# Ledger of designs, part 3: peptides against a protein of PDB entry 3OGK

Target 1, 307 residues: chain A of PDB entry 3OGK
Amino acid sequence: ATPDRLSRRFPNLRSLKLKGKPRAAMFNLIPENWGGYVTPWVTEISNNLRQLKSVHFRRMIVSDLDLDRLAKARADDLETLKLDKCSGFTTDGLLSIVTHCRKIKTLLMEESSFSEKDGKWLHELAQHNTSLEVLNFYMTEFAKISPKDLETIARNCRSLVSVKVGDFEILELVGFFKAAANLEEFCGGSLNEDIGMPEKYMNLVFPRKLCRLGLSYMGPNEMPILFPFAAQIRKLDLLYALLETEDHCTLIQKCPNLEVLETRNVIGDRGLEVLAQYCKQLKRLRIERGADEQGMEDEEGLVSQRG

## One batch from the design tools (peptide; aimed at target 1 E111 D167 R264)

Design b1_p8_5_s4 (made by RFdiffusion4, then SolubleMPNN; from b1_p8_5, 6 letters changed)
Fold by OpenDDE base, seed 4:
Structure b1_p8_5_s4 (fold): chain B 307 residues (1-307), chain A 8 residues (1-8)
Amino acid sequence: as target 1 above (307 residues)
Amino acid sequence: MEKRKSLF
């Protein structure tokens, strides 16, 4: 479809999702200049799609100019922006979005590649937004953003229910968790083992409604921090957890209300047996092959036709 | 463990 044909057919379009490059682009099997530029779509949105509230770009090339044009054209009417596995922009483009779209409810840039100039975009969001419900920059590499701005967002956005972040030290998010009273979902962060402080995370207090969780680098020593609320967990992302098969079994047994599990092949047939035994509400299971599992001779840590 | 892009 072309942008102009879309607007002529659907002048009152409220939600748009575009998919650019095929998945093969993630494997460098497609030239970078193959296409998937959002520019012609942003031009059409700006000129003719005056009712558009939600935009989702997936695997597309997005420039700062595109983001600036979109921001100015939709302003406070833009409720959702998802830059899903996109590239080509900098934090200046994000700054334009949050500056002009002050009532944005969902901002996602999960697995996007960008140039980071500064942390101003998150600061601006913290200073002016009170509408945010979903913030997701999971699997991104922001180094210049402040956990204090995330805390401010949690304090000001009472409808904030889902937050996914990069590699913030979890202890820097204590203030965020205290402020995020309605948070139901959290993914990301960084748990860092300290031999000199084995109990450094034991006093973490999570939001009372938290039921969807994915803590990065959570090992068996940190896993007990989940036990007080494990019975209310509905979704676990263990893809980047440092749990072995037996650790999976231990955690799964404590999560009888688990509906969604995402993990690696390390769960093994044993973990799947335990999952079937204890998690009767399970609706979705995703098992990936970890790079660390390449060359492991441990047959117990593999999912076979039995699992 | 290093974070990687989701392949699927």
Scores: peptide ipSAE 0.032, ipTM 0.709, DockQ to the pose 0.280
OpenDDE base, seeds 1, 2, 3, 5: peptide ipSAE 0.024, 0.028, 0.030, 0.028; ipTM 0.694, 0.694, 0.705, 0.701

Design b1_p8_6 (made by RFdiffusion4)
Pose (drawn by RFdiffusion4):
Structure b1_p8_6 (pose): chain A 307 residues (1-307), chain P 8 residues (1-8)
Amino acid sequence: as target 1 above (307 residues)
Amino acid sequence: SSFREKRL
């Protein structure tokens, strides 16, 4: 339908969600220029959806121009913006929205592709934003943003509940974790072990409410930092973990309240057996395919009828 | 593939 049709039928929308490219685009089957331009929709938002406080674009093309218009037109009213698997913008567009939308509660860019010119957008949030409840750049290459800015955001945003990040060194986020007192969910970061520091981590202060998490590149040697509060974990994202079938069993075994698990097939039939009696409350399970070229990551990393 | 998947 045309944007005109949407605003005529529903002039007082508070919340809008638009999907563009077919699902196949998530698997590199759809041309990049196929469509899903968000622009006519943002123009319609400017003129006729004057009540809109939340926008979620999924698999759409979003330009800097379009986000500059959205930020100016909705400004302090934009409580939530989700750029979900979108492309076509840069950090100029992010900066535009974080400077004009001073009351953003939820900002999300998971799996989006954009050009990173600088890190001012995150710094701008750190300097002025107090209302942020959820910040999410989970699956994203950011090389110019400072972990100090993220820590500062945690210090200023009392209601921060959920943060998902890129390849920050976990050790650089120690300050962030102490400051994020209300943090219930954390995903991302980078656990980089060096033989030099056998106990490089073990001294992580995780927020005492963290119950939905996934630490990237977590190996067997760092896995134990979860044991002190594993009874509390309700969601686990081992999708980007570097741990073998045996290690999965040992961790899954310690999470009796786990309701959501996402993992690669390394979990193995053996891991599913463990999951079968320790985690009776499990509601959602996703076993993504792993490295399928040089053996199934190990000789138990195959799930079957047994599992 | 994504960049993390390529690292795996």

Design b1_p8_6_s1 (made by RFdiffusion4, then SolubleMPNN; from b1_p8_6, 3 letters changed)
Fold by OpenDDE base, seed 1:
Parts: sequence; C-alpha cells; structure tokens
Structure b1_p8_6_s1 (fold): chain B 307 residues (1-307), chain A 8 residues (1-8)
Amino acid sequence: as target 1 above (307 residues)
Amino acid sequence: LSRRELRL
C-alpha cells in the first residue's frame, strides 16, 4: 500500500504498523530506494490521519526530522510510539517526541540504532509525563541517561507497568524499583559479578506485582534473588542470563506458574524435561542458539529432537 | 560478554 491510499481508505485510522526491511536483509543488500524510509508515511500522518494515536515502525529508517514532524502533528494525541529495530535518528528526535507528546503511554525503541547526543529526552520525559505505561529501550546503548530520571518516571507515572532498559547497574535502580509500585514487567539492567562481594544483590527489593522478568547477566549466584517471588513469575527472559543447564532446572522448578520462557539452547533436553514437569501453564517457549554453544562440548547443553 | 556476544 502507498501512504496516499491509506488515508483515503481509512481516514479514521487510530493505529498504524509499518514494516521495513526483511530480517534476512542486511542493510547493505537492500537498495536505498526500497521504501524503508518513514518520511512519506509521516507526511501522510501529519496531513490526513488526524485520529492516529498509535504508530509502530519496524526495521525502518527514521530521521530526527521525521520524529519532529510526527511529534508536532500528533502532539498529545499520540499515545504509542514504537521504533522497533529502527535506525537513522538521534536523541534529538526522541527529545522532540517527549517534548510535544506529553501524554504518551507507550514509548519503545527496542533494538534501535541511533546516535546518542545527550540524556535530555529521558529527563524531559521524567519532568513532564504522568501517563506512561510502557517504556522500552531494551537492547539499546544509552550511556548518557540517568537512573534518577527513571526513578522520577516511576514516581510520577502511576500506571507504569512495563519497563525494559539497557545496561544500568541494577543497584542504581533500587530507587526506581521502590517507586514503581505497579510495575509488572522488568527487563534489562546489568548484574555484575563481584568476587569480593558475592551477595551484593541479595538485598534488592523488587516491585510486589513483578511477574515478567529478564535480568541481564544474571548468573547462578544472583539467581536466588528471584526465589522469594518465583511462584508469581509468569514470564522469564533468560536470553542474556549466564545460567547453565542445571541453573535453568533449579529456577524452572521454582516457577510453577510460568507461561512464557525465552532462553538459549543451554537449557538442553534436561531443562526442557524439567520445564514440562513443573510448568503446566506454559504457553510460549523460545529457544535461541547462543554463542555459548561454540564452547560447549557437553551434550547436556544442547536441545535435540528428543527434547 | 555483552548481550550481543551472547547471541549468535
């Protein structure tokens, strides 16, 4: 479909999702004229789609100018913006979005590539937004944002239920977790093993409603921090955990209400057997190949046709 | 290991 045809057919459109480049197409294999740019769509949104409240761009090229135009055109009517695996923008574009769209409920930039100029976008969001429900910059590389702004967001946004972040040291998020009283989902952070202080994370207090979780770099020494609330866990993201097969078995046995598991092949056939035994409510299982497979000579760390 | 390095 072309942008111009969309508004003519659906003048009252409230939600738009656009998909750009296919997964298999590395950026260099698709001609520049392939239509992966959001610009013509943003023009159409700005001119003709005046009821649009939700925008999802997946694997598209998005410029700061595109974001600025979108922000000004939709302003407080924009409730959802998802930049899913997008590229071409900077944090200036994000700043424009949060400055003009003060009632945004969902802001996602998961796996997007961008140039980071400063942390002003998150600060602006913290200072002015009270509507945020979902914040997701998982698998991004922000170095200039402050965990204090995340805490402020949690304090001000009473409906905040899902937050996914990059490589914040998890101890810097103590204030955030205390403030985020309604948080149900958290992914990301960074757990850093300290040989001199192995229990440095044992005093972490998570939000009482937390049931969807994915802590990055969680090893077997940190895993016990989940045990007090493991029975309420419904979703686990272990894709970036540092757990071996036996660690998976230990954790899974403690999560009888698990509905969604995402992990690497390290779970092995044994882990899958344990999963089948203890997790009777499981609805979705995702197993990815991990780099750890290259070093695992042991058969236990591989999922076979038997598992 | 970065998150990216953990994934193939």
Scores: peptide ipSAE 0.313, ipTM 0.912, DockQ to the pose 0.330
OpenDDE base, seeds 2, 3, 4, 5: peptide ipSAE 0.042, 0.046, 0.299, 0.045; ipTM 0.776, 0.795, 0.909, 0.790

Design b1_p8_6_s2 (made by RFdiffusion4, then SolubleMPNN; from b1_p8_6, 4 letters changed)
Fold by OpenDDE base, seed 5:
Order: sequence, then C-alpha cells, then structure tokens
Structure b1_p8_6_s2 (fold): chain B 307 residues (1-307), chain A 8 residues (1-8)
Amino acid sequence: as target 1 above (307 residues)
Amino acid sequence: LSKQEQRL
C-alpha cells in the first residue's frame, strides 16, 4: 500500500503499524539498501492523518528529520511511539519526540540501533512528562543516560507500569525501584557477579506489584532475590539469564502462577517436566536456541520432541 | 555475542 492510499481510505486512522525489512534481513539475505524508509509515511501522517495517536515502526529506517517532523505534527496528540528494531536516527531525534510530545504514554525503541550523542532525551522526558506508562529501550546500548532521570520519571509518572532498559547496573536502579510504586513489569539491567560480595543484591527491593520480570545476567547466586515474590510472578524472561537446567527447575517450582516463560534450550526436558508439574496456568512458552548451547551434547540441556 | 546478536 502507498501512504496516499492509506490516508484516502482511512483519514481517521488512530493507530498505524508499519513493517519494513523482513526477518531475512537479519541474516544478511537482503541488501542493506532495500529501503524501508519511514519518510513518505511520516509526510502522510503529518499532512493527512490528524487523528493518529499511535505509531509503530518495525524494522524501518527512521531519520532524526522523520522523528522531528512526526513530533511537531502530532505533538501532545501522540500517545504511542514504537521504534521496534529501527535504525538511522540519533538521540537528537528522541529529544525532539520527548520535547514536543509531552503527553506520550508509550515510548519504545527496543532493539533499535542509533547513534548516541547525549542523554538529554531522557532528561527532558524526566523533567516534563507525567503521562508515561511504558518505557522500553530494552536491548539498546545507551551509555550516556542517567539512572537518576529514570528515577525522576518513576516519581513523576504515577501510571508507569512497564519499564525495560539496557545494561544498567541494577544497584544504580535502587532509587528507581523505590519510586516506581506501580511498576508491574521490568526487564533488563545488569547483574554483575562478585565473588567477593555474593550478597550485594540481596537487599534489592523491587516494586510490590512486580509480576513480569526479565533480569539480564541473573545467575544462580542472584536468583534468590526473586524468591520473596516468586509466587506473584506471571511472566519470566530468562533468555539472558545465566541459569542452568537445575536452576530453571528451582525457580519454576517457586512460580506456581507463571503464565509466560521465555527461555533457552538449557531448560531441557527436565525443566519442561517441572514446568508442567508446577505451572498449571502457563499460557505461553518460548524456547530459543542459545549460541552457547550448540556445543552442549548434554541430553539434559536439550529440549527433545517429547518435552 | 551482544544480546542483540543472541536474539538474531
């Protein structure tokens, strides 16, 4: 479909989701110059889609100019922006979005690639937004943003329910977790094992409503921090956890209300048996092949057709 | 492998 045809058919469109490059591009099967620019769509949005509140770009090329145009055209009417696996922008584009779209509720740039100039976009968001419900920059490489701005966002945005971040040291997020009283979902962070201080995370206090969780690099030594609230966990993302089969079994047994599990083949048939035994409310199971598991001939660490 | 590369 062309942008013009969309506008003519649906002038009152409130939500738009565009998918660019197919998954095959992730395997270098599609030339980089295949296109997938949002520019013509942003032009159409700006001119003709005046009721648009939600924009989701997936695997598209998005420039700072595109973001600036979108921001100025939709301003406080923009409630949702998702840059899902997009590329081509810098943090200046993000700054434009948060500067002009002060009532944005959902801001996502999960798995997007960008040039980071500074942390001003998150600071601006912290200073002016009180509407944010979902913030997601999971699997991104922000190095210049401040955990203090994230804390400020949590304090000011009372409806903040889901936050997914990159590799922040989890101890730097103590203030954030204390402020985020209504947070239900957290993914990301970084747990860094310290042999000299095995208990360094034991005093970590999570938001009371937290029930969807994915801590990055969580090993068996850190896993016990979940035990006090494991019974309320409904979703676990263990894709980037450092848990073996037995660790999976231990954790799963403590999560009787688990509805969604995402993990790697390391769960094994044994882990799946334990999951079936203890997690009667399970609705979705995702098992990915880990790169590290390709060499493990251990039958216990592989999911068979019987599991 | 970066987390992004692991998810690919």
Scores: peptide ipSAE 0.099, ipTM 0.828, DockQ to the pose 0.288
OpenDDE base, seeds 1, 2, 3, 4: peptide ipSAE 0.072, 0.053, 0.067, 0.069; ipTM 0.810, 0.799, 0.805, 0.808; seed 1 fails the geometry check

Design b1_p8_6_s3 (made by RFdiffusion4, then SolubleMPNN; from b1_p8_6, 4 letters changed)
Fold by OpenDDE base, seed 4:
Structure b1_p8_6_s3 (fold): chain B 307 residues (1-307), chain A 8 residues (1-8)
Amino acid sequence: as target 1 above (307 residues)
Amino acid sequence: LSAAERRL
């Protein structure tokens, strides 16, 4: 479909989702120049899609100019922007979005690749937004953003329910968790084991409504921080946890209300048996093959046809 | 390795 045909057919379009490069691009099988530029779509949005409030680009090339044009064209009418596995922009483009779209409710850049110039975009969002419900920059590499701006967002955005971040040290998010009183979902952060301070995370207080969780680099020593509210957990993302099979069994037994589990094949058949026994509300199971597990032929960490 | 690198 061409952008011009879309606007002519659907002038009152409120939500647009575009998919660029196919999954094969993950394996570098598709040249970067294959296309999937958002530019012609952004031009059409700017000119002819004046009711558009939700934009989702998936695996597309997005420039700062594209983001700036989109931001200025939609301004406070833009409620949702998802840059899902996109590339080609910098933090200047993000700054334009948050500067012009003051009422944005969902901002996602999960698994996007970008050039980071500064942390101004998150600061600007913190200073001016009160509408944010979902913030997701999971599996991104921001080094120049401040946890303090995330805390400010939590204080100012009363409807903030889902936050997914990169590799923030979890202790730097203490203020954020205290402020985020309505937070239901958190993913990301970084748990860093300290042999000299094994209890450094034990005093971490999570939001009372937290029920969807994925802490990156959570090992068996940190896992007990979940136990006080494990019965409230409905979704676990363990893809980036450092849990072995027995650790999975321990945690799963404490999560009787688990509806969604995402983990690696390290769960094994044993973990799946425990899951079936204790998690009667389970709706979705995702098991990924870990990259590191290609070398560990140890049978115990594999999901067989029995599991 | 970042979470993104572990997916590759």
Scores: peptide ipSAE 0.030, ipTM 0.739, DockQ to the pose 0.382
OpenDDE base, seeds 1, 2, 3, 5: peptide ipSAE 0.028, 0.027, 0.026, 0.026; ipTM 0.731, 0.709, 0.714, 0.694; seed 5 fails the geometry check

Design b1_p8_6_s4 (made by RFdiffusion4, then SolubleMPNN; from b1_p8_6, 3 letters changed)
Fold by OpenDDE base, seed 4:
Structure b1_p8_6_s4 (fold): chain B 307 residues (1-307), chain A 8 residues (1-8)
Amino acid sequence: as target 1 above (307 residues)
Amino acid sequence: PSRRELRL
């Protein structure tokens, strides 16, 4: 489809999702000349899609100029921006979005690649936004953003229900968790083993409504921090957890209300048996092959046709 | 598994 054809057919479009690298069946739907750039779409949005509230770009090239144009064109009417696995922008583009779109409810840049200039975009978001419901920069590499700004966002955005972050030290998020009273979903962070202080995470207090969770680098020593609310857990992302097969079995037994599990092949057939036994409400299971599982001779840590 | 191995 072309941008101009879209606006002519749907001048009152409220939600747009574009995919730059389509599956083979959709390849012919993207003009070759666009190269996966959002620029022609942003131009069309700016000129003709005046009711557009939600924009989702997946696997597209997005420049700072594109983001600036989008931000200025939609301003406070923009409720959702998802830069899903996108590239080509810097934090200046993000700053423009949060500066001009002060009522944004969903901001996602999960798995996007960008140049980080500073942490101003998160600070600006913290200073001016009170509408945010979903913030997601999971699997990104921000080094210049402040966990204090995340805490401020949690304090100011009472409808904040889902937050996914990069490699923040989880202890730096204590203030965030205390402020995020309505948070239902959290993914990311960084759990760092400390031989000199093995219990450093035991006093973590999670939001009372937390039921969807994915703590990065959670090992068996940290896993017990979930046990007080494990029966409340509905979704687990264990893809980046440091759990072995037996650790999976232990945790799964504690989560009888689990509906969604995402993990690696390390769960094994044994873990799948335990999952079937204890998690009767399971709706979705995703098992990925981890790089760490390449060359493991341990058959117990592999999912076979039995699982 | 190491952190590096999980991100590869």
Scores: peptide ipSAE 0.042, ipTM 0.781, DockQ to the pose 0.205
OpenDDE base, seeds 1, 2, 3, 5: peptide ipSAE 0.042, 0.038, 0.034, 0.039; ipTM 0.775, 0.760, 0.745, 0.764; seeds 1, 2, 3 fail the geometry check

Design b1_p8_7 (made by RFdiffusion4)
Pose (drawn by RFdiffusion4):
Structure b1_p8_7 (pose): chain A 307 residues (1-307), chain P 8 residues (1-8)
Amino acid sequence: as target 1 above (307 residues)
Amino acid sequence: DPRRELLS
């Protein structure tokens, strides 16, 4: 339908969610220029959806121009913006929205592709934003943003509940973790072990409510930092973990309250067996495919009828 | 993203 039709039928929308490209686009089957331009929608928002406080774009083309317009037109009213698997914008667009939308509660860019010219957008949040509840750039290449800015955001945003990040060194986020007193969910970061520091981590202060998490590149040697509070973990994202079938069993075994598990097939039939009696409350399970070229990551990394 | 290399 045309944007005109939407605003005529529902002039007082508070929340809008638009999907563009077919699902196949998540698997590199759809041309990049196929469509899903968000621009006519943002123009319609400017003129006729004057009550909109939340926008979620999924698999759509979003330009800097169209985010500059959205930020100016909705300003302090934009409580939530989700750029979900979108493309076509840059850090100029992010900066525009974080400077004009001073009260953003939830900002999300998971799996989006954009050009990164600088890190001012994150710094701008750190300097002025107090209301942020959820910040999410989970599956994203950011090389110019400072972990100091993220820590500062945690110090200023009492209601920060959920943060998902890129390839920050976990050790650089120690300050962030102490400051994020109310943090219930963390995903991302980078666990980089060096033989030089056998106990490079073991001294992580995780927020005492963290129960939904996934640490990227987590190996067997760093896995134990989760044991002190594994009884509390309700959601686990081992999708980007570097741990073998045996290690999965050991960790899954310690999470009796786990309700959501996402992992690669390395979990193996053996891991599913463990999951079968320790985690009776499990509600959602997703076993993504792993490195399927040179053996199934190990000789147990195949799930079957047994599992 | 190199993390995508862990997937199929």

Design b1_p8_7_s1 (made by RFdiffusion4, then SolubleMPNN; from b1_p8_7, 3 letters changed)
Fold by OpenDDE base, seed 5:
Structure b1_p8_7_s1 (fold): chain B 307 residues (1-307), chain A 8 residues (1-8)
Amino acid sequence: as target 1 above (307 residues)
Amino acid sequence: LPREELLA
């Protein structure tokens, strides 16, 4: 497909999703200079796709100039931007997006690789946006953004329902959780084990409507913080939790309304049996192989053909 | 990939 062919055929296109590099790029098997540049598409969007409000780039190379052009071309008409596993841009590009697209509802940078210059983009978003519904920079590294800006976003964006973040210390998000009254989904953060204060997270208050959750580095000591609302959990991301097979069994038994589970093969056949027993509403199950989870079929903590 | 490796 070419940009010009698309615009000629669908001049009134509202939503565009582009896929670039193969999945092999995720494993560093594809050279970085391999194609997949969004530039020609952004040019076409700017010139000929005047009704486009949703853009999803997946595994594309995106420059700051591309983002700036897109931002200025679509301005407040842009409602959704997803930079999904993209690379090539800096936070200056993000700043341009949030500066010019002040009515953006969905902003995603999940698993994207970028150069971080500052935290201005999140600050600008906090200062001027009241429309945001979905903010997702899950599986990214932002070191210069402020949890206070995230709190401000939660306070100002009353329709905010889904937030996925990187490695924020979860305790720094207390204000955010208090402000995000309508939040239904949260992923990311960082739970840090403290031997001297094993219950430091026990008083963490989550939004009342929270039902989709994935806390990074959650271990068995932190897991009990979910128990008060485990019955309302519908989606659970345990890919980056520090739970063993038995811990999985414990948590799963407390989530009878679970619809989506994402975890590693540490769940084992035993965990799958428990899942089948207690989670009758399960619709989707994703099991990834962990790097350190090697073993035989009969070993606990591995998913075999039995499961 | 583990998160740590993915983010590195």
Scores: peptide ipSAE 0.028, ipTM 0.603, DockQ to the pose 0.225
OpenDDE base, seeds 1, 2, 3, 4: peptide ipSAE 0.023, 0.023, 0.023, 0.024; ipTM 0.650, 0.624, 0.626, 0.639

Design b1_p8_7_s2 (made by RFdiffusion4, then SolubleMPNN; from b1_p8_7, 5 letters changed)
Fold by OpenDDE base, seed 4:
Structure b1_p8_7_s2 (fold): chain B 307 residues (1-307), chain A 8 residues (1-8)
Amino acid sequence: as target 1 above (307 residues)
Amino acid sequence: LKRDDLLA
């Protein structure tokens, strides 16, 4: 489809999702400049799609100029922007979005590649937004943003229900968790084992409504922090957890209301048996092959046809 | 980090 045909046919379009590069790009088989530029679409949005409030770009090339144009064209009418596995922009583009779209409810840049210039975009978001419901920069590399701004967002956005972040030290998010009273989903962060301080994370207080969780680098020593509310957990993302098969079994047994599990093949047939035994409400199971498990074909922690 | 990179 072409942008012009879209606007002619659907001038009152409210939601747009565009997919660019094929899945082969995940294996670096597709050059970054293969195509999938959002520019012509942003132009069309600016000119002819004046009711558009939701934009989702997946595997697209997005420039700062594109983001700036989109931001200015839609302004406070833009409620959702998802830059899903996109590339080509910098944090200046993000700054433009949050500066001009002050009523944005969903902002996602999960797995996007960008040049980070500063943390101003998150600061601006914190200073002016009160509408945010979903913030997702999961699996991104922001080094210049402040956890304090995230806390401010939580304090000011009372409808904030889902937050996925990069490698923030979890202890730096204590204030955020305290402020995010309505938070239901959290993914990301970084748990860092400290042999000299084994109880480093034991006093973490999570939001009371938290039921969808994925803590990065969570090992068996940190896992007990979930036990007080394990019964209310409905979704677990263990893809980036440092849990072995037996650790999976331990945790799964404590999550009888689990509906969604995402993990690696380290769960093994044993973990799947435990899952079947204790998690009767399970709706979705995703098992990925970990890179570290490529050489473990003959070891425990493989999912077979039996599991 | 991308999923594959985090697991490597």
Scores: peptide ipSAE 0.028, ipTM 0.676, DockQ to the pose 0.387
OpenDDE base, seeds 1, 2, 3, 5: peptide ipSAE 0.026, 0.027, 0.026, 0.023; ipTM 0.704, 0.678, 0.677, 0.688

Design b1_p8_7_s3 (made by RFdiffusion4, then SolubleMPNN; from b1_p8_7, 5 letters changed; failed a check: a repeat of another design)
Amino acid sequence: LERDKLLA

Design b1_p8_7_s4 (made by RFdiffusion4, then SolubleMPNN; from b1_p8_7, 5 letters changed; failed a check: a repeat of another design)
Amino acid sequence: LERDRLLA

Design b1_p8_8 (made by RFdiffusion4)
Pose (drawn by RFdiffusion4):
Structure b1_p8_8 (pose): chain A 307 residues (1-307), chain P 8 residues (1-8)
Amino acid sequence: as target 1 above (307 residues)
Amino acid sequence: STRWEMKD
């Protein structure tokens, strides 16, 4: 339908969610220029959806111009913006929205592709934003943003509950973790072990409510930092973990309250067996496919009728 | 490796 039709039928929308490209686009089957331009929608938002406080774009083309218009038109009213698997914008668009939308509660860019010119958008949040509840750039290449800015955000945003990040060194986020007192969910970061520091981590202060998490590149040697509070973990994202079938069993075994598990097929039939009696409350399970070229990551990394 | 490589 046209944007005109949407605003005529529902002139007082508070929340809007638009999807563009077919689902196939998530698997590199749809041309990049196929469509899903968000622009006519943002123009319609400017003129006729004057009550909109939340926008979620999914698999759509979003430009800097369009986000500059959205930021100016909705300003302090924009409580939530989700750029979900979108493309076509840059850090200029992010900066525009974080400077004009001073009360953003939830900002999300998971799996979006954009050009990174600088890191001022994150710094701008750190300097002025107090209301942020959820910040999410989970599956994203950011090389110019400072972990100091993220820590500062945690110090200023009492209501920060959920943060998902890129390839920050976990050790750089120690300050962030101490400051994020109310943090219930963390995903991302980078666990980089060097033989030089056998106990490079073991001294992580995780927020005492963290119960939904996934540490990227987590190996067997760093896995134990989760054991002190594994009884509390309700959601686990081992999708980007570097741990073998045996290690999965050991960790899954310690999470009796786990309700959501996402992982690669490395979990193996053996891992599913463990999951089968320790985690009776499990509600959602997703076993993604792993490295399927040179053996199934190990000789147990195949799930079957047994599992 | 990168997470994008793992995903593919």

Design b1_p8_8_s1 (made by RFdiffusion4, then SolubleMPNN; from b1_p8_8, 5 letters changed)
Fold by OpenDDE base, seed 1:
Structure b1_p8_8_s1 (fold): chain B 307 residues (1-307), chain A 8 residues (1-8)
Amino acid sequence: as target 1 above (307 residues)
Amino acid sequence: ITREELRA
């Protein structure tokens, strides 16, 4: 498939999703000369896809120039931009997007690799956007952005329902959580153990509607933070939690309305049994192989054919 | 398990 063919067939296209590494069955449909670059697609969007409001690039090479062109071409008509596992851009490209696309509702750069020049993009977003519903830079390495800008976004964007972040210290997000009154989903952050302050996280107040979450580096000492609203939880991301099998069992028992669970093999057959017993509404289960497998010789913490 | 191992 070529960009020009797409625009000719679908001149009123509103949503476009491009995958740089298609499944084997689709491999022959991608011209070799484009090498996973979004450039020819951005050109086509700019020229011929005037109704396009949603763009999703997955595993593509995206330059700052591409982002700048896209931003200027679609401007306030762009509602969704997802840079999913993309590479090749810097924060200057993100700045262009948020500067020109002031009504963007979804901005995602989850698992993307980029060069971070500054935190201006998030500041610009905080200063001008009131439409944001989903912000996702989960599994990214931003060091120059400010939690204060995230708080400002929460204050200004009344429809903000999902936020996934990198390794912000959770205590720095207290203001954000207080402001994000309609937030339903939160992933990321960083829980850091402090021997001198073992209860430093116990007073965290989460948004009242929070039902989908994944706190990075959450251990058994921090897990009780979830207990007051565990029955409200619909989705848990435990991929980066520091929970053992028994901890999984404890938490799962408290989440009878759980619909989606993502975790590592550490859940074990026991955890899966508990999950089956207590979570009757479970719709999706993702179990990844983690570093836990290298150290666990015992039956506990391994998913077998019995689980 | 270390934090570094979780991210790998």
Scores: peptide ipSAE 0.271, ipTM 0.908, DockQ to the pose 0.330
OpenDDE base, seeds 2, 3, 4, 5: peptide ipSAE 0.229, 0.249, 0.219, 0.267; ipTM 0.896, 0.903, 0.895, 0.907; seed 5 fails the geometry check

